# Peptides against a protein of PDB entry 6J07: the designs that were tried, part 36

Target 1, 107 residues: chain A of PDB entry 6J07
Amino acid sequence: GQRGWFCGSVSQDLRQFWVAEGGTISDPRAADFLFSCDASHPDTLRIYQSLDYIEDNATVFHAYYLSAVANAKIKNSVALGHFILPPACLQKEIRRKIGSFIWEQDQ

## One batch from the design tools (peptide; aimed at target 1 Y53 C89 I94)

Design b2_p27_5_s2 (made by RFdiffusion4, then SolubleMPNN; from b2_p27_5, 10 letters changed)
Fold by OpenDDE base, seed 1:
Structure b2_p27_5_s2 (fold): chain B 107 residues (1-107), chain A 27 residues (1-27)
Amino acid sequence: as target 1 above (107 residues)
Amino acid sequence: MEMTPELLEKLKKLLEEIVELKKELLK
């Protein structure tokens, strides 16, 4: 299945889209996908500090992925990998190496 | 956010993965 956890920073519209596309909503431990719009939100920070995250059993994605999917004209044209949301302490370094994140760009 | 040796290692790997992913997408 497609079980998703959502940080409080994610809008209800994106959550509803997830469900409409066949996804379900669960707690972080049971979720297959973790979505957030704010790496500094307390909900997301708890994920980054969790054992699952440290042991490479969890990945946080920016929920803008769902918006991109909703707006895409071609199915499967949006790559989830583009939306990995790293902790804030890494974001500055990543921007220096590869540029701005996709959710920071105009579409 | 408290930094631990384990978290630091996780972040190093994550950085490398993201950078590599971006390079592949530019091909």
Scores: peptide ipSAE 0.232, ipTM 0.746, DockQ to the pose 0.520
OpenDDE base, seeds 2, 3, 4, 5: peptide ipSAE 0.127, 0.164, 0.079, 0.038; ipTM 0.655, 0.669, 0.592, 0.533

Design b2_p27_5_s3 (made by RFdiffusion4, then SolubleMPNN; from b2_p27_5, 10 letters changed)
Fold by OpenDDE base, seed 5:
Structure b2_p27_5_s3 (fold): chain B 107 residues (1-107), chain A 27 residues (1-27)
Amino acid sequence: as target 1 above (107 residues)
Amino acid sequence: MEMTPELQEKLKKELERIVELKKELLK
């Protein structure tokens, strides 16, 4: 499906792109994709503390993925896995092991 | 973020999952 939830940290432009591409916007429980631009935003923090997330039934992605898709000549060339947005408490360790996140490199 | 035993376990798994996934994507 193409049901998406958006943290308040995500720009209206990216939300509109999602809808323009055929997506719909829903609450987190019904969403197939969860998008955020800030792991520390209250909306996103509530996701990380939810039962769905704890039980591996939800994954938060950085909304910059949508921007990358919009700019890619081949849509499938953008790996969604690069855009998994982990809780802030994990990010430092992840950076030490694999480097900066893709959304940080383009800032 | 409030920590619970369940969340702590989730975070442990998540760290491993993300690191391994990204390593594979960078090969």
Scores: peptide ipSAE 0.462, ipTM 0.863, DockQ to the pose 0.634
OpenDDE base, seeds 1, 2, 3, 4: peptide ipSAE 0.461, 0.458, 0.458, 0.461; ipTM 0.862, 0.861, 0.860, 0.862

Design b2_p27_5_s4 (made by RFdiffusion4, then SolubleMPNN; from b2_p27_5, 13 letters changed)
Fold by OpenDDE base, seed 5:
Structure b2_p27_5_s4 (fold): chain B 107 residues (1-107), chain A 27 residues (1-27)
Amino acid sequence: as target 1 above (107 residues)
Amino acid sequence: MEMTPELQKKLEKLLEEVVKKKLELLK
């Protein structure tokens, strides 16, 4: 399915794009995809603190993925896996391994 | 947010996922 949850940090434009591409919006428990633009936003923090997330049954993605898809010549050329949004306390270690996140490179 | 044993485990999983994707780009 294509059920998505959106943190309050995600713009309405990106939410609308999700729906325009055939997605639906749901609560985090029912969602197949969790989108956020801010790992420190209270909405996202609640996800990170949930048992589903801690038990590795949930993944948060940066909503910039949707922007990348919208702007891509070929939609399926954008890999969702590059947009995994880790908790803030883990990002430094991940950057050490991988480098700057893709959503940070355009800043 | 502070590091916990649960988050440490999550870090390991996330690193596995992210590193795998990074390596794929280098092919």
Scores: peptide ipSAE 0.209, ipTM 0.704, DockQ to the pose 0.387
OpenDDE base, seeds 1, 2, 3, 4: peptide ipSAE 0.204, 0.206, 0.209, 0.104; ipTM 0.702, 0.698, 0.700, 0.580

Design b2_p27_6 (made by RFdiffusion4)
Pose (drawn by RFdiffusion4):
Structure b2_p27_6 (pose): chain A 107 residues (1-107), chain P 27 residues (1-27)
Amino acid sequence: as target 1 above (107 residues)
Amino acid sequence: EEEEEEAIEIIKEMISEHREELREELE
């Protein structure tokens, strides 16, 4: 049983794959998986500013997780953690902090 | 693999700090 919803800014291909394969597939408002290909001004904001996100009851994953699984053997591997989709206001700093050298570590 | 784990830990730390800020503003 895997319920999942997609923001408006998600390729229909990814939605189709979600419908085709996985646990028992359903796509309600709340659901168990929260997928998006955007974090700027799409329906996804409604997750980031929910009490569930604040209380650690919601994590938004990039919908390309489904693309990675579709290009994997079946469903194995492809850990979720690689597709954490943080709020866009954080992304600029997240990339720099990760990409910076050890003699920099600016903060 | 170690670098990917560290990158994921940084992302999670940043999300945690962002959630703490949102919780303080909500209080």

Design b2_p27_6_s1 (made by RFdiffusion4, then SolubleMPNN; from b2_p27_6, 11 letters changed)
Fold by OpenDDE base, seed 1:
Structure b2_p27_6_s1 (fold): chain B 107 residues (1-107), chain A 27 residues (1-27)
Amino acid sequence: as target 1 above (107 residues)
Amino acid sequence: SAAEEEAIKIVKEMIAEHRKKLAEERK
């Protein structure tokens, strides 16, 4: 299934796209995919503080993934793995290693 | 690309380390 949870930081447009593509919206415990646009948003922080996160049962993705999918020239050409959203406390060090995140490059 | 795959790997590794740290802090 395509059950998704959305942080309050995600626009209604992206949420609507998710639903239009056949997805449903659920609470984070029931969701298959967790989307956020802000690792520091309280909604997202609660995910990073959860046991599910610690036990590798929860991964947050940047919602810009949905925008990339919507604008993709080829269906299924956008890899979700490129859009893993790490906790805010890790992002500076990660950027030093890999450069800016995809969602930052296209803004 | 290879660079993109390596980037994903690095992100996953950093997250894994963070998860371990959080787990230890809760003991």
Scores: peptide ipSAE 0.709, ipTM 0.942, DockQ to the pose 0.663
OpenDDE base, seeds 2, 3, 4, 5: peptide ipSAE 0.707, 0.708, 0.708, 0.707; ipTM 0.941, 0.942, 0.942, 0.942

Design b2_p27_6_s2 (made by RFdiffusion4, then SolubleMPNN; from b2_p27_6, 14 letters changed)
Fold by OpenDDE base, seed 3:
Parts: sequence; structure tokens; C-alpha cells
Structure b2_p27_6_s2 (fold): chain B 107 residues (1-107), chain A 27 residues (1-27)
Amino acid sequence: as target 1 above (107 residues)
Amino acid sequence: EEEKKREIEIVKEMLEKYRKELKEKRA
């Protein structure tokens, strides 16, 4: 199974989808995947400031990934890498380089 | 697809920069 942590910014619906798909919910340290909808949320900020994150042992993904998966026709057609959620302080610069994030495009 | 892969790499590079800055700040 896959263990996921969820920021408080993530809806219960997305959490439920994760569980329905066979995932479990855990604390950030035990999680394989970290999901958030808000890089500025205190929960997410703590992740960005953690040793695990600083040492590149953790990655935060935008929870919209789960929505994309739910709507996907083909399994594994949604690339998780497109949903990396950078710290807020980096997002503007990143947008200048790559454009809007996927979760912003589909809104 | 290749461009999208490059975009992901750009994000990762920026994250690396962030991590480096944090390490320096906390050193």
C-alpha cells in the first residue's frame, strides 16, 4: 500500500479518494507521498522546513493530482511529477520559467 | 513530452536551490 500525508488544506473528498484507491493516511515522517493544496498553509510550511525535506527525502505534491487521477481514463496516465508543489517563495519564479502549474490551468 | 520533462527538472532545480539556501541559513 501507499501511505500519504495530507495538509489541512486538502479536502476530505480527496482524502477519501486516496483511501478508496487503497492508500492509507499517515504522519509526514511515515508517508510516501505528501499532499497539499496550499504551499502557505502552516502544515505544508512545516514540511518545507523539515530536515527530511531539506535533505531531499520528501516531496510535496499538489493534491489536485488525485483529482486528475480520478478523472483519468488510463491508469498511470497522470504524471505525478507535474504536480510537485514548490514553496510559495519559489512559485513566481517557476511560473516565469514554465508557465502556470497544472492545477492552475484546470481551474 | 520532452518539454514537460524539462519543466519538471526546472522545478526540481529550484527546489534544490531552496534547500541549499535553507541549509546555509541554518548553518
Scores: peptide ipSAE 0.665, ipTM 0.928, DockQ to the pose 0.556
OpenDDE base, seeds 1, 2, 4, 5: peptide ipSAE 0.664, 0.663, 0.662, 0.662; ipTM 0.928, 0.927, 0.927, 0.927

Design b2_p27_6_s3 (made by RFdiffusion4, then SolubleMPNN; from b2_p27_6, 12 letters changed)
Fold by OpenDDE base, seed 3:
Structure b2_p27_6_s3 (fold): chain B 107 residues (1-107), chain A 27 residues (1-27)
Amino acid sequence: as target 1 above (107 residues)
Amino acid sequence: SAEDERAIEIVREMIAKYREELRKARE
């Protein structure tokens, strides 16, 4: 199964969808996928400061990915790579290069 | 699309730089 960790910023509905699709919820260290809706949330900040993240053993994704998957008409049409959630301190510079993030466009 | 792939690459590149800065700060 797929193990996921969820920041407190993620709604219960998205967590429930994850479980309904066969996922389980675990602590960040055991999780294969880390989901957050707020890079500035204390839960997410702790991830960015962790050794696992610093050593490129962890990636944080915006939880809106799950919403996109839920609403997709074609399986595997939603690319997880578009939902990588960078640390808050990087987002302004990234937006200057690529524009708004996908989760910002849909909210 | 090519534009989408470029966006992903930019994000990953910026994160890589961030990680490097944190590693240096811990030395």
Scores: peptide ipSAE 0.720, ipTM 0.944, DockQ to the pose 0.599
OpenDDE base, seeds 1, 2, 4, 5: peptide ipSAE 0.719, 0.719, 0.719, 0.719; ipTM 0.944, 0.944, 0.943, 0.944

Design b2_p27_6_s4 (made by RFdiffusion4, then SolubleMPNN; from b2_p27_6, 8 letters changed)
Fold by OpenDDE base, seed 5:
Structure b2_p27_6_s4 (fold): chain B 107 residues (1-107), chain A 27 residues (1-27)
Amino acid sequence: as target 1 above (107 residues)
Amino acid sequence: SEKEEEEIKIIKEMIKEYREKLREALE
C-alpha cells in the first residue's frame, strides 16, 4: 500500500484525496511518501533535519502534486518528480536556475 | 519534457550537496 505522511500545512481535502485513492496516512518514519505545502513549516523542518532525510532515505514532495493528480484528465500523467520540495534554504538559489516551482505557477 | 527533466536533475543535485554538507557537519 501507499503510506503517506502529511505536514500540517497540507489541507484536509488533499489528505482525503490521498485516502480516497487508496493511500493511508502514517508517521514520517513509516511513510513511503512525504507531503508538505511549506518547507518552512515546523513539521517539514523536522523532516529535513532527520537522519532519514540527511542520508537520502526520504524525499519531501509538495502536496500540490495531489491537486494536479486530482485534476488530471489522464491517469498517471502527473510526474511526482516534478514536485520535489527542497529545503527552504535552497529554494531561492533553485529559482534562480529553473524559475518558479510548478506549485507556484498556478497560484 | 527534456527541460523539465533537467530541472528535476538540478533540484536533486542541489539537495544532494545539501545533504553532504549536513553529514559532514555531523561528523
Scores: peptide ipSAE 0.685, ipTM 0.934, DockQ to the pose 0.593
OpenDDE base, seeds 1, 2, 3, 4: peptide ipSAE 0.684, 0.685, 0.683, 0.685; ipTM 0.934, 0.934, 0.933, 0.934

Design b2_p27_7 (made by RFdiffusion4)
Pose (drawn by RFdiffusion4):
Structure b2_p27_7 (pose): chain A 107 residues (1-107), chain P 27 residues (1-27)
Amino acid sequence: as target 1 above (107 residues)
Amino acid sequence: FTWTEEQEERNQQVMEEIVSEALEEQE
């Protein structure tokens, strides 16, 4: 049983794969999986500003997680953590902090 | 978009967690 919803900015291909394969597939408003290919001004904001996100009851994953699984053997591997999709207001700093050298670590 | 105080605190926690895990993977 895997319920999941997709923001408007998600390739139909990824939705089709979600429908085709996985646990029992359903796609309601709340759901169990929160997928998006955007974090700027799409329906995804409605997750980031929900009390569930504030209370650690919602994590948005990039929908390309489904693309990675589709190009994996079946469903194995492809850990979710690699597809955490944080708010766009954070992404600029997240990339810099990760990509910076050890003699920099600016903060 | 405007964030509230609780939302900014939560975003900070999420950023620190992502950065810490990515750096640990690089090691």

Design b2_p27_7_s1 (made by RFdiffusion4, then SolubleMPNN; from b2_p27_7, 14 letters changed)
Fold by OpenDDE base, seed 4:
Structure b2_p27_7_s1 (fold): chain B 107 residues (1-107), chain A 27 residues (1-27)
Amino acid sequence: as target 1 above (107 residues)
Amino acid sequence: VEWTAAQQERNQKLAERIVARKLAEQA
């Protein structure tokens, strides 16, 4: 399915794009995809602290993924897996290993 | 943010997954 939850940090434009592409918006527990633009936003923090997250049944993705999809020249060429948004406390460590995240590179 | 042991384990697992994915693509 295409049920998505959106952190308050995500713009209405990206939410609208999701819906325009056939997605629906739901609460985090019912959502298939969780989108955020800020790992430190209270909405996102609540996800990281949830049982679903702890049990590896929930993953937060950076909403910039939707922008990348919108601008993609080839359908399905944008890999969702590259937009996993980890907690803020992990980002520095991850950057040391892989460099900047995709959403940061395009900024 | 204060994390429980379980949360920390999940976080480390997530970090490893992210790194592994990126490195695999670059290989």
Scores: peptide ipSAE 0.641, ipTM 0.921, DockQ to the pose 0.618
OpenDDE base, seeds 1, 2, 3, 5: peptide ipSAE 0.638, 0.639, 0.640, 0.639; ipTM 0.921, 0.921, 0.921, 0.921

Design b2_p27_7_s2 (made by RFdiffusion4, then SolubleMPNN; from b2_p27_7, 13 letters changed)
Fold by OpenDDE base, seed 1:
Structure b2_p27_7_s2 (fold): chain B 107 residues (1-107), chain A 27 residues (1-27)
Amino acid sequence: as target 1 above (107 residues)
Amino acid sequence: VEWSEEQQARNQKLADRIVERALKEQE
């Protein structure tokens, strides 16, 4: 599906791009994709605290994925899996191993 | 708010997944 939920931290530009590409916007429970730009935002925190997240039925992605898709020369060249947004408490440890998240890198 | 044991377990799995994927792309 193409149903997406957006944290309040995501700009209207990215939301509009999602819709322009054929996506629809829904609540988190009905959404196929959850987008956020801030793991510490209350909207995103509610996702991490949900049973869906605990049971590995919900994953939050950084909305910068949409920007990367918009700027990609080759369609389908951007992998969604590289944009998984983990809770804030994990980010420091992850960065020590991978350097930086893609959304934190200059492109 | 502190994470429950179940949440911590999920978090660890998520972290491992992210790290593995990222390191794989660096190869």
Scores: peptide ipSAE 0.615, ipTM 0.910, DockQ to the pose 0.628
OpenDDE base, seeds 2, 3, 4, 5: peptide ipSAE 0.613, 0.613, 0.615, 0.615; ipTM 0.910, 0.911, 0.911, 0.910

Design b2_p27_7_s3 (made by RFdiffusion4, then SolubleMPNN; from b2_p27_7, 12 letters changed)
Fold by OpenDDE base, seed 4:
Structure b2_p27_7_s3 (fold): chain B 107 residues (1-107), chain A 27 residues (1-27)
Amino acid sequence: as target 1 above (107 residues)
Amino acid sequence: VEWTEEQQERFRKLAERIVAEALAEQA
């Protein structure tokens, strides 16, 4: 199975989907995948401030990835790497280079 | 939020990776 952590900003529906797909929910230290919908949420900020994150041993993904997977004709067609959620302070800079994040394009 | 130099360096690398992956997808 896959262990995931969810920021409080993530809906219960997406959490349930994760579990329905065989995932488990754990604390961020034990999780393989960290999901958030808000880089400014206190839960997510604590991740960004953590030693694991600083040492590049943790990555936060936008939980919209799960929604994309749920709606995809082929689950493997959705690339997790496109859903990396960076700290808020980086988002404007990144958008100037790529346009918009994937989760924003579908909104 | 105030970030340390170490955090800022981590963020720089992260941004570069995100941009690179996105541009590769767009190509």
Scores: peptide ipSAE 0.503, ipTM 0.884, DockQ to the pose 0.571
OpenDDE base, seeds 1, 2, 3, 5: peptide ipSAE 0.499, 0.502, 0.501, 0.501; ipTM 0.883, 0.884, 0.884, 0.883

Design b2_p27_7_s4 (made by RFdiffusion4, then SolubleMPNN; from b2_p27_7, 13 letters changed)
Fold by OpenDDE base, seed 2:
Structure b2_p27_7_s4 (fold): chain B 107 residues (1-107), chain A 27 residues (1-27)
Amino acid sequence: as target 1 above (107 residues)
Amino acid sequence: VEWSEEQKERFKKLAEEIVSRALAEKA
């Protein structure tokens, strides 16, 4: 099964899509996938500050991944690995190297 | 937000991972 946690910054539509595709919603500790649309949201910040995250046992993904999947003709054509959402303090540095994140390009 | 040295090390690794994935996709 796919257990997901959602930051308050994620729309209800994307949450519903997750469930419609067979996913379940859980708390961050039980979740296999953590979704957020805002690295600066208090919910997401708590993840970044958690022991699980510091020990590399947690990854936050941008919820736009779900939108991309929903809009894709082929469900497996969207790679989750390209939607890793880093803490805000890293984003400028990363953008200098890659230009823009995928979710920023398509929005 | 104040980050510890341990957190900064985690962040460094994360940034490198993201950049590597992005560069691989563009190649």
Scores: peptide ipSAE 0.598, ipTM 0.911, DockQ to the pose 0.538
OpenDDE base, seeds 1, 3, 4, 5: peptide ipSAE 0.597, 0.598, 0.597, 0.597; ipTM 0.911, 0.910, 0.910, 0.910

Design b2_p27_8 (made by RFdiffusion4)
Pose (drawn by RFdiffusion4):
Structure b2_p27_8 (pose): chain A 107 residues (1-107), chain P 27 residues (1-27)
Amino acid sequence: as target 1 above (107 residues)
Amino acid sequence: SEFEEKLAERNEEVMETIVETALEEKE
């Protein structure tokens, strides 16, 4: 049983794969999986500003997680944590902090 | 507002958690 919803900015291919394969597939408003290919001004904001996101009851994953699984053997591997999709207002800093050298670590 | 403060705090926690996990993976 895996319920999941997709923001408007998600390739139909990814939605089709979600429908095709997985646990029992359903796609309601709340659901169990929150997928998006965007975090700027799409329906995804409605997750980031929900009380569930604030209370750690919602994590948005990049929908390309489904692309990674589709190109994996079946469903094995492909850990979710690699596809955490944070708010866009954070992404600029997240990339810099990760990509910076050890002699920099600016903050 | 109290809501905006809670949301900012949550965003900072999420950023720190992502950065810490990525750095541990590099080691």

Design b2_p27_8_s1 (made by RFdiffusion4, then SolubleMPNN; from b2_p27_8, 10 letters changed)
Fold by OpenDDE base, seed 4:
Parts: sequence; C-alpha cells; structure tokens
Structure b2_p27_8_s1 (fold): chain B 107 residues (1-107), chain A 27 residues (1-27)
Amino acid sequence: as target 1 above (107 residues)
Amino acid sequence: SELDEKLAERDKKLAEEIVERALKEKE
C-alpha cells in the first residue's frame, strides 16, 4: 500500500482523496510519501530538520500534486517529481531559475 | 557543525534536483 504523511497545512479534502485512492495515512517515519502545503509549517520544518531528510531518505512533496492528479484527464500524467517542496530558505533561489513552482501556477 | 554541513549539502542537492527537473520539462 501507499503510506502517506500529511502536514497540518494540508486540507482534509486532499487527505480524503489520498485515502479514496487507496492510500493510508501514517506518521512521517513510516510514510513513503510526505505531503505539505507549507514549507514553513512546524510539521514540515520538523521533517527538514530530521536525519531522514538530511540523509536523503525523506522528500516532502506539495500536496497540490493530489489535486493535480484528481483533475488530470490521463492517469499518471502528473509527475510527482515536479512537486518536490523544498525548504523555504531555498525557494527564492529556485524561483530565480525556474520562474515559479507548479503549485504556484494556475492560481 | 557536521550536521549543519550535511544539511547544507542536502539542501544544495535538492535545489539542483528541482531546477534540473523543471528545466527538462521546459525542453
């Protein structure tokens, strides 16, 4: 099964969608996928401070990915890799290179 | 500290990965 953790910044609707699609919700340590809508949320900050993150065993994804999947006409057309949510301190320099994150588009 | 250095390295790699993926998508 697909085990996911959700930051408190993620809406219940997106959490419910995850479960409806066959996912389960777990703590960050047990989760295969970590979702957040706010890199500055305390829950997410704890992830970035964890050894799992430092050792490249944890990656946070923006939960907007789930919304994109829900709205996609073609299954698997939405690439999770495009929704990697970096720490807030990195976002400015990344935006200088890519313009904007996908979750910031279409808003 | 050692942890700070490791974190900085992780952040750097993450940023590079994100940028690389985004630029490839635009190609």
Scores: peptide ipSAE 0.663, ipTM 0.925, DockQ to the pose 0.624
OpenDDE base, seeds 1, 2, 3, 5: peptide ipSAE 0.662, 0.662, 0.663, 0.663; ipTM 0.925, 0.925, 0.925, 0.925

Design b2_p27_8_s2 (made by RFdiffusion4, then SolubleMPNN; from b2_p27_8, 13 letters changed)
Fold by OpenDDE base, seed 3:
Structure b2_p27_8_s2 (fold): chain B 107 residues (1-107), chain A 27 residues (1-27)
Amino acid sequence: as target 1 above (107 residues)
Amino acid sequence: SAREEALRRRHEELAERIVRRALEEQR
């Protein structure tokens, strides 16, 4: 299934798109996909502090993925793996190696 | 602590995963 959790930082439009594409919205524990637009948001921070996250049973993705899918001519052309949202403490280090995150390039 | 060490490992692996995928796309 496509059960998603959304941080409070995610717009209602993106949530609606998720549902329109057949997804459902659930709590983080039941969700298959975790979406956020802000690694520093309290909702997201709680995920990063959870045992599920530490044990690699939970991954946070940037919700901009949904926008990219919505705008893509070919839906499968957008790779979810490119939208992993790391904690704020890792972002500078990662940017030094890759330049900028995808969600930072178009917004 | 064990939890702190686990988190450190999680972060290291996550960063490597992100970087690897990004560099592959830049090819």
Scores: peptide ipSAE 0.708, ipTM 0.937, DockQ to the pose 0.560
OpenDDE base, seeds 1, 2, 4, 5: peptide ipSAE 0.706, 0.706, 0.707, 0.707; ipTM 0.937, 0.937, 0.937, 0.938

Design b2_p27_8_s3 (made by RFdiffusion4, then SolubleMPNN; from b2_p27_8, 10 letters changed)
Fold by OpenDDE base, seed 3:
Structure b2_p27_8_s3 (fold): chain B 107 residues (1-107), chain A 27 residues (1-27)
Amino acid sequence: as target 1 above (107 residues)
Amino acid sequence: SELEEKLKERNEKLAREIVERALKEKL
């Protein structure tokens, strides 16, 4: 199993999918994967302010990754690297270069 | 402060990585 932390911004459905796929839910320090749907949520902000993040030992991923995995026909065809959720202060400049994030394209 | 500088560097690195990965995928 894999350990995941979930921001309060993540729906219960996505959390349940994580568990159904064999994952467990833990606190941020113990988690292997950090999921959020809102870089401005207080839970996520605390991650970006943590030493783990600053020292490059923590990365936040958008929970839409789990939805993409759930809908994928080929297992492991969804690249987690495309779902890195950066702090809000970086998103505008990133969008100017790459366009909308993957999780924004279906909104 | 030193901590603020480290955070700045972390964010700049993250932004570059995201951009590079995304552009590579589109090419």
Scores: peptide ipSAE 0.721, ipTM 0.935, DockQ to the pose 0.623
OpenDDE base, seeds 1, 2, 4, 5: peptide ipSAE 0.720, 0.720, 0.720, 0.721; ipTM 0.935, 0.935, 0.935, 0.935; seed 5 fails the geometry check

Design b2_p27_8_s4 (made by RFdiffusion4, then SolubleMPNN; from b2_p27_8, 14 letters changed)
Fold by OpenDDE base, seed 2:
Structure b2_p27_8_s4 (fold): chain B 107 residues (1-107), chain A 27 residues (1-27)
Amino acid sequence: as target 1 above (107 residues)
Amino acid sequence: SAYEKKLEERNRKLAERIVERERLEKL
């Protein structure tokens, strides 16, 4: 199954969508996917400070991915790779190179 | 510290990965 962890910054609607699609919710260490809407949220910060993250065994994705999937006309048209949520300290530098993140474009 | 250096290295690699992915998408 698909096990997901959710930062407290993620809405209940998105969590419910995950479960409705067959996912389960777990702690970060057991999760296959880590979702957050705020890189500066304490929950997410703990992930970035973890050994799993440092060793490249953990990647945080922006939960807007789930919204994009829910709204997509084609179910498999949304690429998870475009929703990697980097630590806040990296975001300005990354934006200079690629522009706004995909989750920021509709805001 | 060693931890800080590892974290910085991880962050650098992540940034590069993100940038590279977006470059590939635009090609």
Scores: peptide ipSAE 0.705, ipTM 0.932, DockQ to the pose 0.644
OpenDDE base, seeds 1, 3, 4, 5: peptide ipSAE 0.703, 0.703, 0.704, 0.703; ipTM 0.931, 0.931, 0.931, 0.931; seed 1 fails the geometry check

## One batch from the design tools (peptide; aimed at target 1 D32 L34 S77)

Design b2_p28_1 (made by RFdiffusion4)
Pose (drawn by RFdiffusion4):
Parts: structure tokens; C-alpha cells; sequence
Structure b2_p28_1 (pose): chain A 107 residues (1-107), chain P 28 residues (1-28)
């Protein structure tokens, strides 16, 4: 049983794959998986500002997770953690902090 | 190294990763 919802800014291809394969597929408002291909001004904001996100009961994953699984053997591998989709206001700093050299580490 | 990146992202989000661990268990 894997319930999942998609923000408006998600390729229909990814939705179709979600429908086609996985646990028992359903796509309600709350659901068990929160997918999006955006974190700026889409329906996704409704997750980031929910009490569930604040209370660590919601994590938004980039919908390309489904693309990675579709291009994997079946469902194995492809760890979720690689597709954590943080709020866009954080992304600029997340990339820099990760990409910076050890002699920089600016913060 | 990949784990450190994930921990950094979760830290910046103010999350302990509890929901991530639950979602990973559900995925498996």
C-alpha cells in the first residue's frame, strides 16, 4: 500500500509510472508519499507550511525518484534520501555548502 | 559521503529524518 500525491508541476509520465507500478497505488490529498518536481510556488508549498512538515511528519521527494526507479531494474536500490526536495529558499545554500571546498566551508 | 549530504540537507530543513526513515521502510 503506497498512497502518493503529485503537485501540479509534475510530468504526467511520472504520474503514469506511479499508477502503473509499486505497492497498491492510490493518490489522495494526504497520502504516504509526497512528490513534486518544484519547490518555488507550486502546490508543494502547501506541504512545506503544513504542521506536518514542521513536526517532521512530511518530507517532499523529487518526483524524478520515479524516473530513477523506472530506469532501475525494477524497484530495488534507488534510495529515497537522494531525492529529498527541500524548500527552494534553502536550495541555493545547500548546493554551495555541499559543493564548497574543505578550505572554504563558509558559514 | 552521500549520508553526510543527506544529513546536511535534513539539518538545514530542521528535520531529524523520522519521516524519511518511515517512507524508506514503506518503500522496501
Amino acid sequence: as target 1 above (107 residues)
Amino acid sequence: HEEEIIELILKMMGHTGKHLEKAEELRE

Design b2_p28_1_s1 (made by RFdiffusion4, then SolubleMPNN; from b2_p28_1, 12 letters changed)
Fold by OpenDDE base, seed 4:
Structure b2_p28_1_s1 (fold): chain B 107 residues (1-107), chain A 28 residues (1-28)
Amino acid sequence: as target 1 above (107 residues)
Amino acid sequence: KDEEIIQLILRMMGKSGKSLERKEALWK
């Protein structure tokens, strides 16, 4: 079983999808995966400030990954790494290099 | 190219990529 933490910025639909696929929802300390839709949300900011994150033992992923997985119908057909959600302060610089994040391209 | 993008993001974040690798393995 996979344990996921969800920022308050993540829709209930995506949370429900996670559970429907066999996942459970937990606090961020116990979670295997951390999902957020907003790097500036207070919930996510607390993750970025945690020792686990600072010491590179945690990664925040954009919850749109779950939507992409749902659309693809194949769990491993979507690269998880494309959905790393960087801190807000780094996003502008990153966007200058890559153009836009994958969760921004369809909008 | 996709992997290069991911590595670029990780570098800009100051991350080693170890966490991502663990999560990728866990996801499968």
Scores: peptide ipSAE 0.732, ipTM 0.952, DockQ to the pose 0.641
OpenDDE base, seeds 1, 2, 3, 5: peptide ipSAE 0.730, 0.729, 0.729, 0.731; ipTM 0.951, 0.951, 0.950, 0.951

